# Ledger of designs, part 29: peptides against a protein of PDB entry 4DOW

Target 1, 157 residues: chain A of PDB entry 4DOW
Amino acid sequence: TFSWVGRPLPNRKQFQQMYREICMKINDGSEIHIKVGQFVLIQGEDNKKPYVAKLIELFQNGAEVPPKKCARVQWFVRFLEIPVSKRHLLGRSPPAQEIFWYDCSDWDNKINVETIIGPVQVVALAPEEVIPVDQKSEETLFVKLSWNKKDFAPLPP

## One batch from the design tools (peptide; aimed at target 1 W75 F76 D106)

Design b2_p21_1_s1 (made by RFdiffusion4, then SolubleMPNN; from b2_p21_1, 7 letters changed)
Fold by OpenDDE base, seed 1:
Structure b2_p21_1_s1 (fold): chain B 157 residues (1-157), chain A 21 residues (1-21)
Amino acid sequence: as target 1 above (157 residues)
Amino acid sequence: SEKELEEEIKKLNEERKKALA
């Protein structure tokens, strides 16, 4: 169950109410608060790793009936989601914890908040920084590069 | 509903695969 936290933010978009924070109630009854700017895991295919995204906007879409709780996100992609024929462009075998900033606008970046599994920690690293793989970092994902469907590149500023 | 959510997830997955292909 998802519910908005706080009052709607002022905005000029008709039929949309924007929020800073949403509350996710999990099975044990506890609550997790997720804010704009945080990273989240989104439900993927069965038996596959969840998708990773950064929350850009949280909004209720009043144009839909009933109103839909939505998020606009910046997508990340996992290495195995990149076509096999292009994976060699990375020039290395990435660790499982590495994800890539999807640098394209050719795909819808709006999601239903109900697809969110929960928050996740994503750390941006410089290309020369080593991705730590230890018990403390097992739950942390790391991003060093972007992927624009043609090549890998340094992260956008 | 859960059914609607499943459909949305399915759609998301399909669109994602198409975009990343």
Scores: peptide ipSAE 0.644, ipTM 0.948, DockQ to the pose 0.798
OpenDDE base, seeds 2, 3, 4, 5: peptide ipSAE 0.616, 0.610, 0.604, 0.639; ipTM 0.944, 0.943, 0.940, 0.947

Design b2_p21_1_s3 (made by RFdiffusion4, then SolubleMPNN; from b2_p21_1 with E1K L5I A13N A16R E18K)
Fold by OpenDDE base, seed 3:
Structure b2_p21_1_s3 (fold): chain B 157 residues (1-157), chain A 21 residues (1-21)
Amino acid sequence: as target 1 above (157 residues)
Amino acid sequence: KEEEIKEEIEKLNEERKKALA
């Protein structure tokens, strides 16, 4: 169950109410608050490998009946989601915790917040920085590069 | 509602696969 936190932010878009924070009530009854700018896990085909996204906007779409709680996100991709024929472009075998900033606008970036599994920690690193892998960082994902379907590149500004 | 979410997830999965291919 998801509910808005706080009052709608001022916006000029009709039929939309924008928010900065949403509350996710989980099965044990506890609540998790997620804000714009945080990273989340989205339900994917493989429950073991959920999708990763950064929340850009939180909004209720009043044009729909009933209104839908939505989010606009910046997608990340996992290495194994990249076509086999292009994986060599990375020039290395990435650790399981590495994800890539998807640098394309050819794909819808709107989701239903109900598809959010929960928050996740994503840390940006320079290409030369080593990704730490230990028990304490098992839940942490790391991003060094972007992927634009053609090549890997330094992270966008 | 659960079925609606399931459909959305399925759609997302398919669109994602196509986009990344």
Scores: peptide ipSAE 0.628, ipTM 0.943, DockQ to the pose 0.745
OpenDDE base, seeds 1, 2, 4, 5: peptide ipSAE 0.624, 0.628, 0.625, 0.628; ipTM 0.942, 0.942, 0.942, 0.943

Design b2_p21_1_s4 (made by RFdiffusion4, then SolubleMPNN; from b2_p21_1, 6 letters changed)
Fold by OpenDDE base, seed 2:
Structure b2_p21_1_s4 (fold): chain B 157 residues (1-157), chain A 21 residues (1-21)
Amino acid sequence: as target 1 above (157 residues)
Amino acid sequence: SEKEIKEEIEKLNEERKKALA
């Protein structure tokens, strides 16, 4: 169950109410608060790792009936989601904890908040920094590079 | 609803695959 936290922010679009924070209530009754700017895991395919995204905007879309709690996100991609024919462009075998900033605008970045599994920690690193690999878990993800479907590049400033 | 969530996920998966291909 998801519910808005706090009062709506100033309106940017007609029929939309913007928020800074949303509350996710889990099965044991506890609550997790997720804010704009944080990273989340989004449910993916069965037997696949969840997707990773940065929350850019939280809003209720009043144009829909019933109104939908939505988020606009910056997508990240996992190495295995990159076409096999282009993976060599990385020039190395990335650890499981590495994800890539998707640097394209050719894909819808709107999601339903109900697809959010929960928050996740994403740490930006310089290309030369070593990822602290933990073979036992992927609790923390790391991003060094962007992927624009053509090549890998350093993260934008 | 759970059904709606499943549909959302399915749509997301399809769009993602197409975009990343």
Scores: peptide ipSAE 0.610, ipTM 0.942, DockQ to the pose 0.853
OpenDDE base, seeds 1, 3, 4, 5: peptide ipSAE 0.607, 0.606, 0.605, 0.606; ipTM 0.941, 0.941, 0.941, 0.941

Design b2_p21_2 (made by RFdiffusion4)
Pose (drawn by RFdiffusion4):
Structure b2_p21_2 (pose): chain A 157 residues (1-157), chain P 21 residues (1-21)
Amino acid sequence: as target 1 above (157 residues)
Amino acid sequence: SSMEEEWLTLQEQRNEHAAES
């Protein structure tokens, strides 16, 4: 379950209250803070890996009744979310830990915070950097490229 | 709810996109 942490950010959008942070309680019993700018795993279909997204806004949406806690995200896509016909354009076999900045506005970016599984560490690498492949049997995901429905390209600014 | 419907729509759109030739 989720609760807001502290006061809302200075108001921007009508009927919405924005927050820098959200508190998430687990059945391990503890509390975890997820901030705007951090990354989350978002529950998708039961037979697939979670979606990955960067939190760009956290908000209480008064336009829904009853009101809900929501997030706007920048999507990432997994390699399997890229059309099979386009996968060769990468020119390599990406590891499972590699993900792609999704640079397209076609998919809506608003989610209910209840779809959040939890935070995930996502790291930007230069194209020539190698993914560890280190130990921690890492839960970290790495991003080198964006995908725009057409081609792989550099990470935006 | 509307949020669940939008979420399911988004999942379908992602599936359609992954299946494109």

Design b2_p21_2_s1 (made by RFdiffusion4, then SolubleMPNN; from b2_p21_2, 15 letters changed)
Fold by OpenDDE base, seed 2:
Structure b2_p21_2_s1 (fold): chain B 157 residues (1-157), chain A 21 residues (1-21)
Amino acid sequence: as target 1 above (157 residues)
Amino acid sequence: SSSDKAYEELLKKIEEFSAEE
């Protein structure tokens, strides 16, 4: 179950109410708060691994009946989600914790908040910085580069 | 606590994400 936290933000989008924070209630009744700007795991299809996304906007779409709680996101992609024929372009074997900024517009950046599994920590690193491999870093994802379906590139600012 | 269990379940999802396919 998802519910909005706080009052809607002023906006010019008709039939859309913008929010800064959402509350997620899980099976046992506990609550997790997620804010715009945080990273989340999104449910995959057919028991596939979750997707990673940064929350850009949280909004209720009043144009739908019934109204739906939605989010606009920036997608990230896992190395194993990249086509096998293109993986060599990275020039190295990335650790499992590395993800890539998806720099394409072919993916729908609107999601239903019901697909959110929960928050996840994502840390941006410079290319020269080493991804730590320890117990503390196992729960953290790291991003150094972007992927535009053609090649890898430095992270967008 | 319930919050601790919720966090543990989330960590399991992250673990599944990072696991080898």
Scores: peptide ipSAE 0.045, ipTM 0.665, DockQ to the pose 0.040
OpenDDE base, seeds 1, 3, 4, 5: peptide ipSAE 0.029, 0.033, 0.028, 0.029; ipTM 0.649, 0.616, 0.641, 0.644; seed 1 fails the geometry check

Design b2_p21_2_s2 (made by RFdiffusion4, then SolubleMPNN; from b2_p21_2, 11 letters changed)
Fold by OpenDDE base, seed 3:
Structure b2_p21_2_s2 (fold): chain B 157 residues (1-157), chain A 21 residues (1-21)
Amino acid sequence: as target 1 above (157 residues)
Amino acid sequence: SSSEKAWQELLEKRAKFAAEK
């Protein structure tokens, strides 16, 4: 179950209400609050790792019946999501914890919040920094580079 | 359920993203 937290933000879109925060009700009855700017895991295919995204906007789409709780996201991609023919461009075998900033606008970046699994920690590193790999860091993802469908590049400023 | 429908819709979208694989 998802519910809005707080009052709607000022918004010029007629059929949309913008929010800063949303609440996830978990099976055990506990609640998790997720805010714009945080990173989330999004349900992927069965037997595959979830998708990763950064929340840009949270909004209710009143143009739909019933109204739909939505999010606009900045997508990240895992290495295995990159086409096989282009993976060599990285020049190295990335650790499982590495993700890449998707630097294209051709992807639909609107999602239903019901696809969100929960928050995740994403840490930006400089290219020369080493990704720590230990039991404590297992849940942390790291991003060094962007992927723009053509090549890898330093993270956008 | 609504969540299942949302998930299926997302999978359809993402399948298009991965078309170049």
Scores: peptide ipSAE 0.582, ipTM 0.907, DockQ to the pose 0.302
OpenDDE base, seeds 1, 2, 4, 5: peptide ipSAE 0.580, 0.582, 0.582, 0.581; ipTM 0.905, 0.906, 0.906, 0.906

Design b2_p21_2_s4 (made by RFdiffusion4, then SolubleMPNN; from b2_p21_2, 13 letters changed)
Fold by OpenDDE base, seed 2:
Structure b2_p21_2_s4 (fold): chain B 157 residues (1-157), chain A 21 residues (1-21)
Amino acid sequence: as target 1 above (157 residues)
Amino acid sequence: SESEKRYKELLEKREKFAAEK
C-alpha cells in the first residue's frame, strides 16, 4: 500500500494535491519512503526487467473516482527497449547497467504509484567515464546518453 | 497475475498516448 507523507504542497493544480514524499508499505510490513527526484523501478513482466524512471511529481488525482495516487516521471530506456534496427547507432555494446535518458514526448509520463517496485540508484556519468561493473555497483544503473527515437545524444542537463 | 496486469496497463498507456499524439 501507498500513503502520502507530509502535507500537500500549497501550489496545486486543479483536482491535484501534490506531495514531496510517499510511503510504500511492502509485504513484510516494512516501509520505504520515496521522494521526488529519486529514481524508481516500475513493475514489468516476470521475464522482463522493470522500467526505470525518475520521479518528477507526486500527486493525488482528484479528478478520478476514486482518487488515484500518481506520479509524473522522466522515463529512461534500457538498451533492449531500443529497436533492434537502431541499436547499432550507439557504436558500442553497452554494459547491462547502462540506461538512456528518454528524450521524447510520445510516452505518457504519468503513472500510478502502485506500479512502483521500489527505489533504485542511477548515476550520471561523463562520456569518458567508465561504467563500473563490479560487486560494489551491482545494484546501480548508469546513464551517459539520451535517446530520442532517432539517435543517441549527450545527456540533457 | 496482478503484476502482469499492471505492466500491460502501463505499456498500453504509453502506446496509446504515442498513437494519439
Scores: peptide ipSAE 0.039, ipTM 0.610, DockQ to the pose 0.184
OpenDDE base, seeds 1, 3, 4, 5: peptide ipSAE 0.022, 0.038, 0.037, 0.033; ipTM 0.532, 0.609, 0.598, 0.585

Design b2_p21_3_s1 (made by RFdiffusion4, then SolubleMPNN; its pose is not in this set)
Fold by OpenDDE base, seed 4:
Structure b2_p21_3_s1 (fold): chain B 157 residues (1-157), chain A 21 residues (1-21)
Amino acid sequence: as target 1 above (157 residues)
Amino acid sequence: MLELLEKRTEEAKKKKELAEK
């Protein structure tokens, strides 16, 4: 169950109410608050690891019936999401914790908040910084580079 | 139970690419 936290922000977008924070209630009764600017895991395809995204906007979409709680996100990609033919461009074998800033606009950046599994920590590193290796951990992910479908590049500003 | 994100599936991406060609 998801519910808005706080009052709607000033907004000129038709049919949208903007928020800074949403509350995710888990079955055990505990609550997790997620804010704009945080990173989240999103339910992926069957038998695939969850997607990773940064929350850019939280909004209720009143154009839908019934209104839907939505988010706009900046996508990240895991190494295994990159085409096999282009993985060599990285020039190294990344740890499982490394993700890449998806520097393309061809994906739908609007999601339903119901697809959010939970928050995740994403740490930006310089290329020369070492990633602590824990191949089975989803607690902390690391990003050094962007991926634009053509090549890897330094992180955007 | 969480809803699957279908918008990023390969099928969805291919459909979008075909529509934009």
Scores: peptide ipSAE 0.031, ipTM 0.611, DockQ to the pose 0.138
OpenDDE base, seeds 1, 2, 3, 5: peptide ipSAE 0.029, 0.029, 0.030, 0.029; ipTM 0.602, 0.604, 0.607, 0.602

Design b2_p21_3_s2 (made by RFdiffusion4, then SolubleMPNN; its pose is not in this set)
Fold by OpenDDE base, seed 4:
Structure b2_p21_3_s2 (fold): chain B 157 residues (1-157), chain A 21 residues (1-21)
Amino acid sequence: as target 1 above (157 residues)
Amino acid sequence: AMKLLEERTKKAKEKELEKLK
């Protein structure tokens, strides 16, 4: 289950209550707090790895019935999510831990928080920095470049 | 699509978290 942490932030958006933090409670009783600005894994399609996203906003959407706990996100994309015909544009074979800033707006960036699997660490690196392969699966992901469906580019500001 | 994804998440999210540890 998901519950808001703290009081709603000052907001003038109709039908929306904004928050900075949400609590995810799992079956073992433990709680995971997720904040705006953190990176999360989003449930993927069947037989697909989870999507990666950065939380931009956390809000309750009162326009829905019943109100839904939602998030706006900045999407990242895994290499294997990039069309096969365009993967050569990277010019290298990336490690499995590398993700790319998705620099497109064709994906809906509003999600229900229930699609969040959990937090994940994402580290931004300069192009010359080596991506260290950690010992834990999906423990840390690394981003060097953006992908705009046309080419790879340095990370946006 | 999102609703379908949400439904799948309800069933699998905790298992997936364990895989990431």
Scores: peptide ipSAE 0.045, ipTM 0.642, DockQ to the pose 0.035
OpenDDE base, seeds 1, 2, 3, 5: peptide ipSAE 0.040, 0.025, 0.025, 0.033; ipTM 0.632, 0.469, 0.479, 0.638; seed 5 fails the geometry check

Design b2_p21_3_s3 (made by RFdiffusion4, then SolubleMPNN; its pose is not in this set)
Fold by OpenDDE base, seed 4:
Structure b2_p21_3_s3 (fold): chain B 157 residues (1-157), chain A 21 residues (1-21)
Amino acid sequence: as target 1 above (157 residues)
Amino acid sequence: MLKLLEERTEKAKEKELEALR
C-alpha cells in the first residue's frame, strides 16, 4: 500500500495535490519512504525487465474517480529497449548496469505509484568513467548518455 | 532504513532476473 507523507505542497492545480514524499508499505509491515528526486523501478510489461525512472513529481490526481496517487517521472531506457537497428550507434557493448536518459516526450511520464516496484540507485558518470561490474544483484545503475531515438548524446544539464 | 532499501532493491533486482528467463 501507498500513503502520502507530510502535507500537500502549495499549488494552483484544481484537481492535484502535490507531495514531496510517499510511503510504501512492505508485506512484513516495514515502510520505505520514497521522495521526489529519487530513482525507482517501474513494473514493465509481462516478462519484460522493469523500467527505470526518476521521480519528478508526486501528486494525487483528483480528476480521476477514485482519486489516484500518481507520479510524474523522467524515464530512462535500457540498451535492450533501444531498437536493434540503432544499437550500433553506441559503438560499444554496454554493461547490464548501464541505462540512458530518455530525451523524448513521446512516452507518457505519468504513472500510478502502484506500479513502483522499489527504489534503485542511479549514478551519473562521465563518458570516460568505467562502470564497475558486480556479479551480485546490480544494486546500482549508471547513466552516461542520453538517447533521443536518433542518437546517443552527452547527458542533459 | 539502509537495510530496508537494500532489501527492497535486492527483491526488485531478483524480479528483474526472473523476468529475463
Scores: peptide ipSAE 0.055, ipTM 0.647, DockQ to the pose 0.024
OpenDDE base, seeds 1, 2, 3, 5: peptide ipSAE 0.030, 0.032, 0.025, 0.016; ipTM 0.630, 0.562, 0.457, 0.466; seeds 1, 3, 5 fail the geometry check

Design b2_p21_3_s4 (made by RFdiffusion4, then SolubleMPNN; its pose is not in this set)
Fold by OpenDDE base, seed 5:
Structure b2_p21_3_s4 (fold): chain B 157 residues (1-157), chain A 21 residues (1-21)
Amino acid sequence: as target 1 above (157 residues)
Amino acid sequence: MMELLEKRTEEAKKKEEEKLK
């Protein structure tokens, strides 16, 4: 289950109540608090690894009946989510822990918070920095580049 | 580098606001 933490933030969006934090109760009964700005794993399709996203907004959508707890996110993509025909554009075989900033607006960036699996650590690295590959753990994900469905690009503008 | 991601996130947030009018 998911519950809002704290009171709604001031906003000018009709039918939306915005929040800074949400509480997620997990199977063992413990609670995890997730805040705007944190990275999360989102439930993927069958036989696919979870999606990765950064939380931009947390809001209750009052336009729906019943109201839905939602989030607006910035998507990241895993290498294996990129079409096979375009993977060669990276010019290297990335470690499993590497993800890419999705620099495209074709994806819906609104999700139901119920699809959130949990938080995940994402670390931004400069292109020349080496990703510490740990075969025993894929807990931390790393981002160096963006992907815009056409090519990879450095994060620095 | 995380600061850079924050900047991009803010830009994305701004674009979303513009999209929603």
Scores: peptide ipSAE 0.111, ipTM 0.724, DockQ to the pose 0.049
OpenDDE base, seeds 1, 2, 3, 4: peptide ipSAE 0.019, 0.126, 0.016, 0.020; ipTM 0.440, 0.736, 0.427, 0.461; seed 2 fails the geometry check

Design b2_p21_4 (made by RFdiffusion4)
Pose (drawn by RFdiffusion4):
Structure b2_p21_4 (pose): chain A 157 residues (1-157), chain P 21 residues (1-21)
Amino acid sequence: as target 1 above (157 residues)
Amino acid sequence: EDETFYRELEEERNRALNKYW
């Protein structure tokens, strides 16, 4: 379950209250803070890996009744979310830990915070950097490229 | 075919996300 942490950010959008941070309680019993700018795993279909997204806004949406806690995200896509016909354009076999900045506005970016599984560490690498492949049997995801429905391209600014 | 893929993928995404609304 989720709760807001502290005061809302200075008001921007009507009927919404924005927050820098959200508190998430687990059945391990503890509390975890997820901030705007951090990344989350978002529950998709039961037979697939979670979506990955960067939190760009956290908000209480008064336009829904009853009101809900929501997030706007920048999506990332997994390699399997890229059309099979387009996968060769990468020119390599990406590891499972590599994901792609999704640079397109076609998919809506608003989610209910209850779809959040939890935070995930996502790291930007230069194209020539290798993915560890280190130890921790890492839960970290790495991003080198964006995908725009057409081609792989550099990470935006 | 690729645009159909994205539409189908978006429908799946919406069905999965709407479970938590």

Design b2_p21_4_s1 (made by RFdiffusion4, then SolubleMPNN; from b2_p21_4, 10 letters changed)
Fold by OpenDDE base, seed 3:
Structure b2_p21_4_s1 (fold): chain B 157 residues (1-157), chain A 21 residues (1-21)
Amino acid sequence: as target 1 above (157 residues)
Amino acid sequence: DDEKYYKELEERRKKALSKFF
């Protein structure tokens, strides 16, 4: 279950209430708080790894009946989501922990918060920095580059 | 076509998340 944390943020958009934080109650009864700006894992396809995204907005969509708890996200893509014919453009074999900033606006970036599996750590690295793959950092994802459907590029500022 | 591929990726995302709509 998901519930809003705190009071709605100032928002002049009708039928929308903006929030900074949401509480996720998991099966064992414990609670996880997720804030705007954090990174999350989102339910993926069957037998596939979860999607990865950065939370940009948390809002309740009052235009729906009943109101729906939603989020706007910045998508990341995994290397295996890149077309096979273009993977060579990276010029290297990335570790499984590397993800790429999806630098396009063609995808729907609105999700229901119920699709969120949980938070995940994403660390931005410079191109020359080495991605650690030790046991302690196995659950941490790393991003060096963006993908704009044509080529890899440095991360947006 | 690559554009078709990316459209398919988006549709797969929508399908995967549709059970929560």
Scores: peptide ipSAE 0.558, ipTM 0.918, DockQ to the pose 0.864
OpenDDE base, seeds 1, 2, 4, 5: peptide ipSAE 0.557, 0.558, 0.557, 0.554; ipTM 0.918, 0.918, 0.917, 0.917

Design b2_p21_4_s2 (made by RFdiffusion4, then SolubleMPNN; from b2_p21_4, 11 letters changed)
Fold by OpenDDE base, seed 5:
Structure b2_p21_4_s2 (fold): chain B 157 residues (1-157), chain A 21 residues (1-21)
Amino acid sequence: as target 1 above (157 residues)
Amino acid sequence: SDEEYYKKLKEERDKALSKFF
């Protein structure tokens, strides 16, 4: 239930067509457009919360048969994805809405767009800014720090 | 160990995402 919006963007990669925007059809029949630079929820394992990612590229991989609609993403991690032994390094108890920029290259950042559940709002905050936790912001996620498997750090520029 | 944890975390993520490839 995914289709490209617009014509392919210029690129030099053979067998790949790059796009700016994709359309996904929802269960109720409505359509949602998602663009490069936006944030999405991605299908996780059963009984687990979805993954969170920022879309870097949207492309069709013509080297595969049949061609697949793919995305390149920047991963985020939830606090509960961080090992228990290192959670104390944050120095505080984060709200459920806080996520962290995954600052490692050990994960594959290519996904099939069919893994996308839908868009999600992610707001970058300065360290001193307070994360709102009321019901009105329950759907919004917030990021202040990065996680590199060793420690937390300020967000990359 | 933490190394084992990260390996498992990666494998779980890859497994979940591979269902769509």
Scores: peptide ipSAE 0.597, ipTM 0.933, DockQ to the pose 0.869
OpenDDE base, seeds 1, 2, 3, 4: peptide ipSAE 0.594, 0.593, 0.595, 0.591; ipTM 0.932, 0.932, 0.933, 0.931

Design b2_p21_4_s3 (made by RFdiffusion4, then SolubleMPNN; from b2_p21_4, 12 letters changed)
Fold by OpenDDE base, seed 4:
Structure b2_p21_4_s3 (fold): chain B 157 residues (1-157), chain A 21 residues (1-21)
Amino acid sequence: as target 1 above (157 residues)
Amino acid sequence: SDEKYYEELKKRREEALSKFF
């Protein structure tokens, strides 16, 4: 269950109310608050790891019937989502925690918040920085590069 | 082709996410 936190932000869009924060109620009764700018895990394909995205906007889409709680996101991709023939372009074998900023506009950036599994920590690192692999960092994802379907590149500004 | 692959990725993502709409 998802519910908006706080009052809607100033917005001029006719059918959309924007919010800064949303509350996710978990099965155990606990609640997690997720804010714009944070990163989330999103339900992926069956038997696959979840998608990763950065929340850019949270909004109630009143143009839909019934109205839906939505998010606009910046997508990330996992290494295994990259074509096998292109993986060598990275020049290294990335750890499982590494993700890549998807630098393309061909994907729909709108999601239903119900697809959100939960928040996740994503840390941007310089290329020379080592990705830590330990118990505490296992759930943390790291991004060093972008992927634009052709090449890896430094993170966008 | 790479293009075909990316189209498939897009499709799979859309299908996965559409289950919640």
Scores: peptide ipSAE 0.563, ipTM 0.923, DockQ to the pose 0.878
OpenDDE base, seeds 1, 2, 3, 5: peptide ipSAE 0.561, 0.563, 0.560, 0.562; ipTM 0.923, 0.922, 0.922, 0.923

Design b2_p21_4_s4 (made by RFdiffusion4, then SolubleMPNN; from b2_p21_4, 11 letters changed)
Fold by OpenDDE base, seed 4:
Structure b2_p21_4_s4 (fold): chain B 157 residues (1-157), chain A 21 residues (1-21)
Amino acid sequence: as target 1 above (157 residues)
Amino acid sequence: DDEKYYEELKKEREKALSKFF
């Protein structure tokens, strides 16, 4: 269950109310608040790892019936989502925690918040920085590069 | 063909996400 936190932000879009924060109620009764700018895990297909995205906007889409709680996101991709033939372009074997900024506009970046599994920590690192692999960092994802379907590149500004 | 692969990735993502719409 998802519910908006706080009052809607100033917005001139006719059928959309924007919010800064959303509350996710978990099965155990606890609540997690997720804000714009944070990163989330998004439900993938069965037996697949979840997608990773950065929340850019949170909004109620009143144009839909019934109105839907939505988010606009910046997608990330996992290494295994990259074509096998292109993986060598990285020049290294990345750890499982590494993700890549998807630098393309060909994907729809609107999601239903119900797809969100939960928040996740994503840390941007410089290329020379080492990705830590320990119990505490196991759940943390790291991004050093972008992927534009052709090559890896430094993170966009 | 890389383009075909990317289209499949797109479709897969869309399919997964559409289950919640």
Scores: peptide ipSAE 0.583, ipTM 0.927, DockQ to the pose 0.879
OpenDDE base, seeds 1, 2, 3, 5: peptide ipSAE 0.582, 0.582, 0.579, 0.581; ipTM 0.927, 0.927, 0.926, 0.927

Design b2_p21_5 (made by RFdiffusion4)
Pose (drawn by RFdiffusion4):
Formats: sequence, C-alpha cells, structure tokens
Structure b2_p21_5 (pose): chain A 157 residues (1-157), chain P 21 residues (1-21)
Amino acid sequence: as target 1 above (157 residues)
Amino acid sequence: DEEVFEEVEESMEMQNEKANE
C-alpha cells in the first residue's frame, strides 16, 4: 500500500496534487521511498516481465473519483517489445538487462501507483561500455539507446 | 509491427483498469 510523503509540490495542474516522493509498504513489513526521477517495475501481464519506467511525476488525481494516486512515466521498452522485424536494426544481441528509452508519444504515460511492483536501478551507459555481467547477480538494468518505432538512436538529452 | 505495438498498449491500459477497481 502507498502513502504520500509530506507536503505537495507547488501546484501545477488543476485537480491534481503533485509529490516528489511516495512511500511504499511491503509485506516484508518495511517502508520504501520512491522518488520522481527513479525507476520502477510496473506490473504487466502475468506471463511477461514488468514494464520499466522512469517516474516523471507523482500525483493525487482529483479528476478520478474516488481519487487515486498516479504517476506519469517515461517508458522504456524491452527488446521483446520491439517488433521482431525491427530487431535486427540494433545490429547485436542485447542482454536481458539492457532496455531501451522509448522515444515516442503514442502510448499513454499515466499509471496508477498500485501497478508499481517497486523501484528498479536503471543505468545509462555509453554505447561502447559493456554491461556487467559483473556480480551481485545484478538486478540493475542498463540503457544505451532509445527506440522510436523506426530505429535505434542515441539517448535524448 | 502494428500488432506488437497495440498489444503492449492494451496491456498497459488493462493493468490500469484493474488497479483502478
């Protein structure tokens, strides 16, 4: 379950209250803070890996009744979310830890915070950097490129 | 190509609908 942490950010949008941070309680019993700018795993279909997204806004949406806690995200896509016909355009076999900045506005970016599984560490690498492949049997995901429905391209600014 | 795009979009929407219930 989720709760807001502290005061809302200075108001921007009507009927919404924005927060920098959200508190998530687990059945391990502890509390975890997830902040705007951090990444989350978002529950998708039961037979697939979670979606990955960067939190760009956290908000209480008064336009829904009863009101809900929501997030706007920047999506990332997994390699399997890229059309099979387009995968060769990458020119290599990406590891499972590599994901892609989704640079397209077609998919809506608003989610209910209850779809959040939890935070995930996502790291930007230069194209020539190798993915560890280190130890920690890492839970970290790495991003080198964006995908725009047409081609792989550099990470935006 | 279009089917994969729509399936991912529909999945996100369905998860949000379930969470809003």

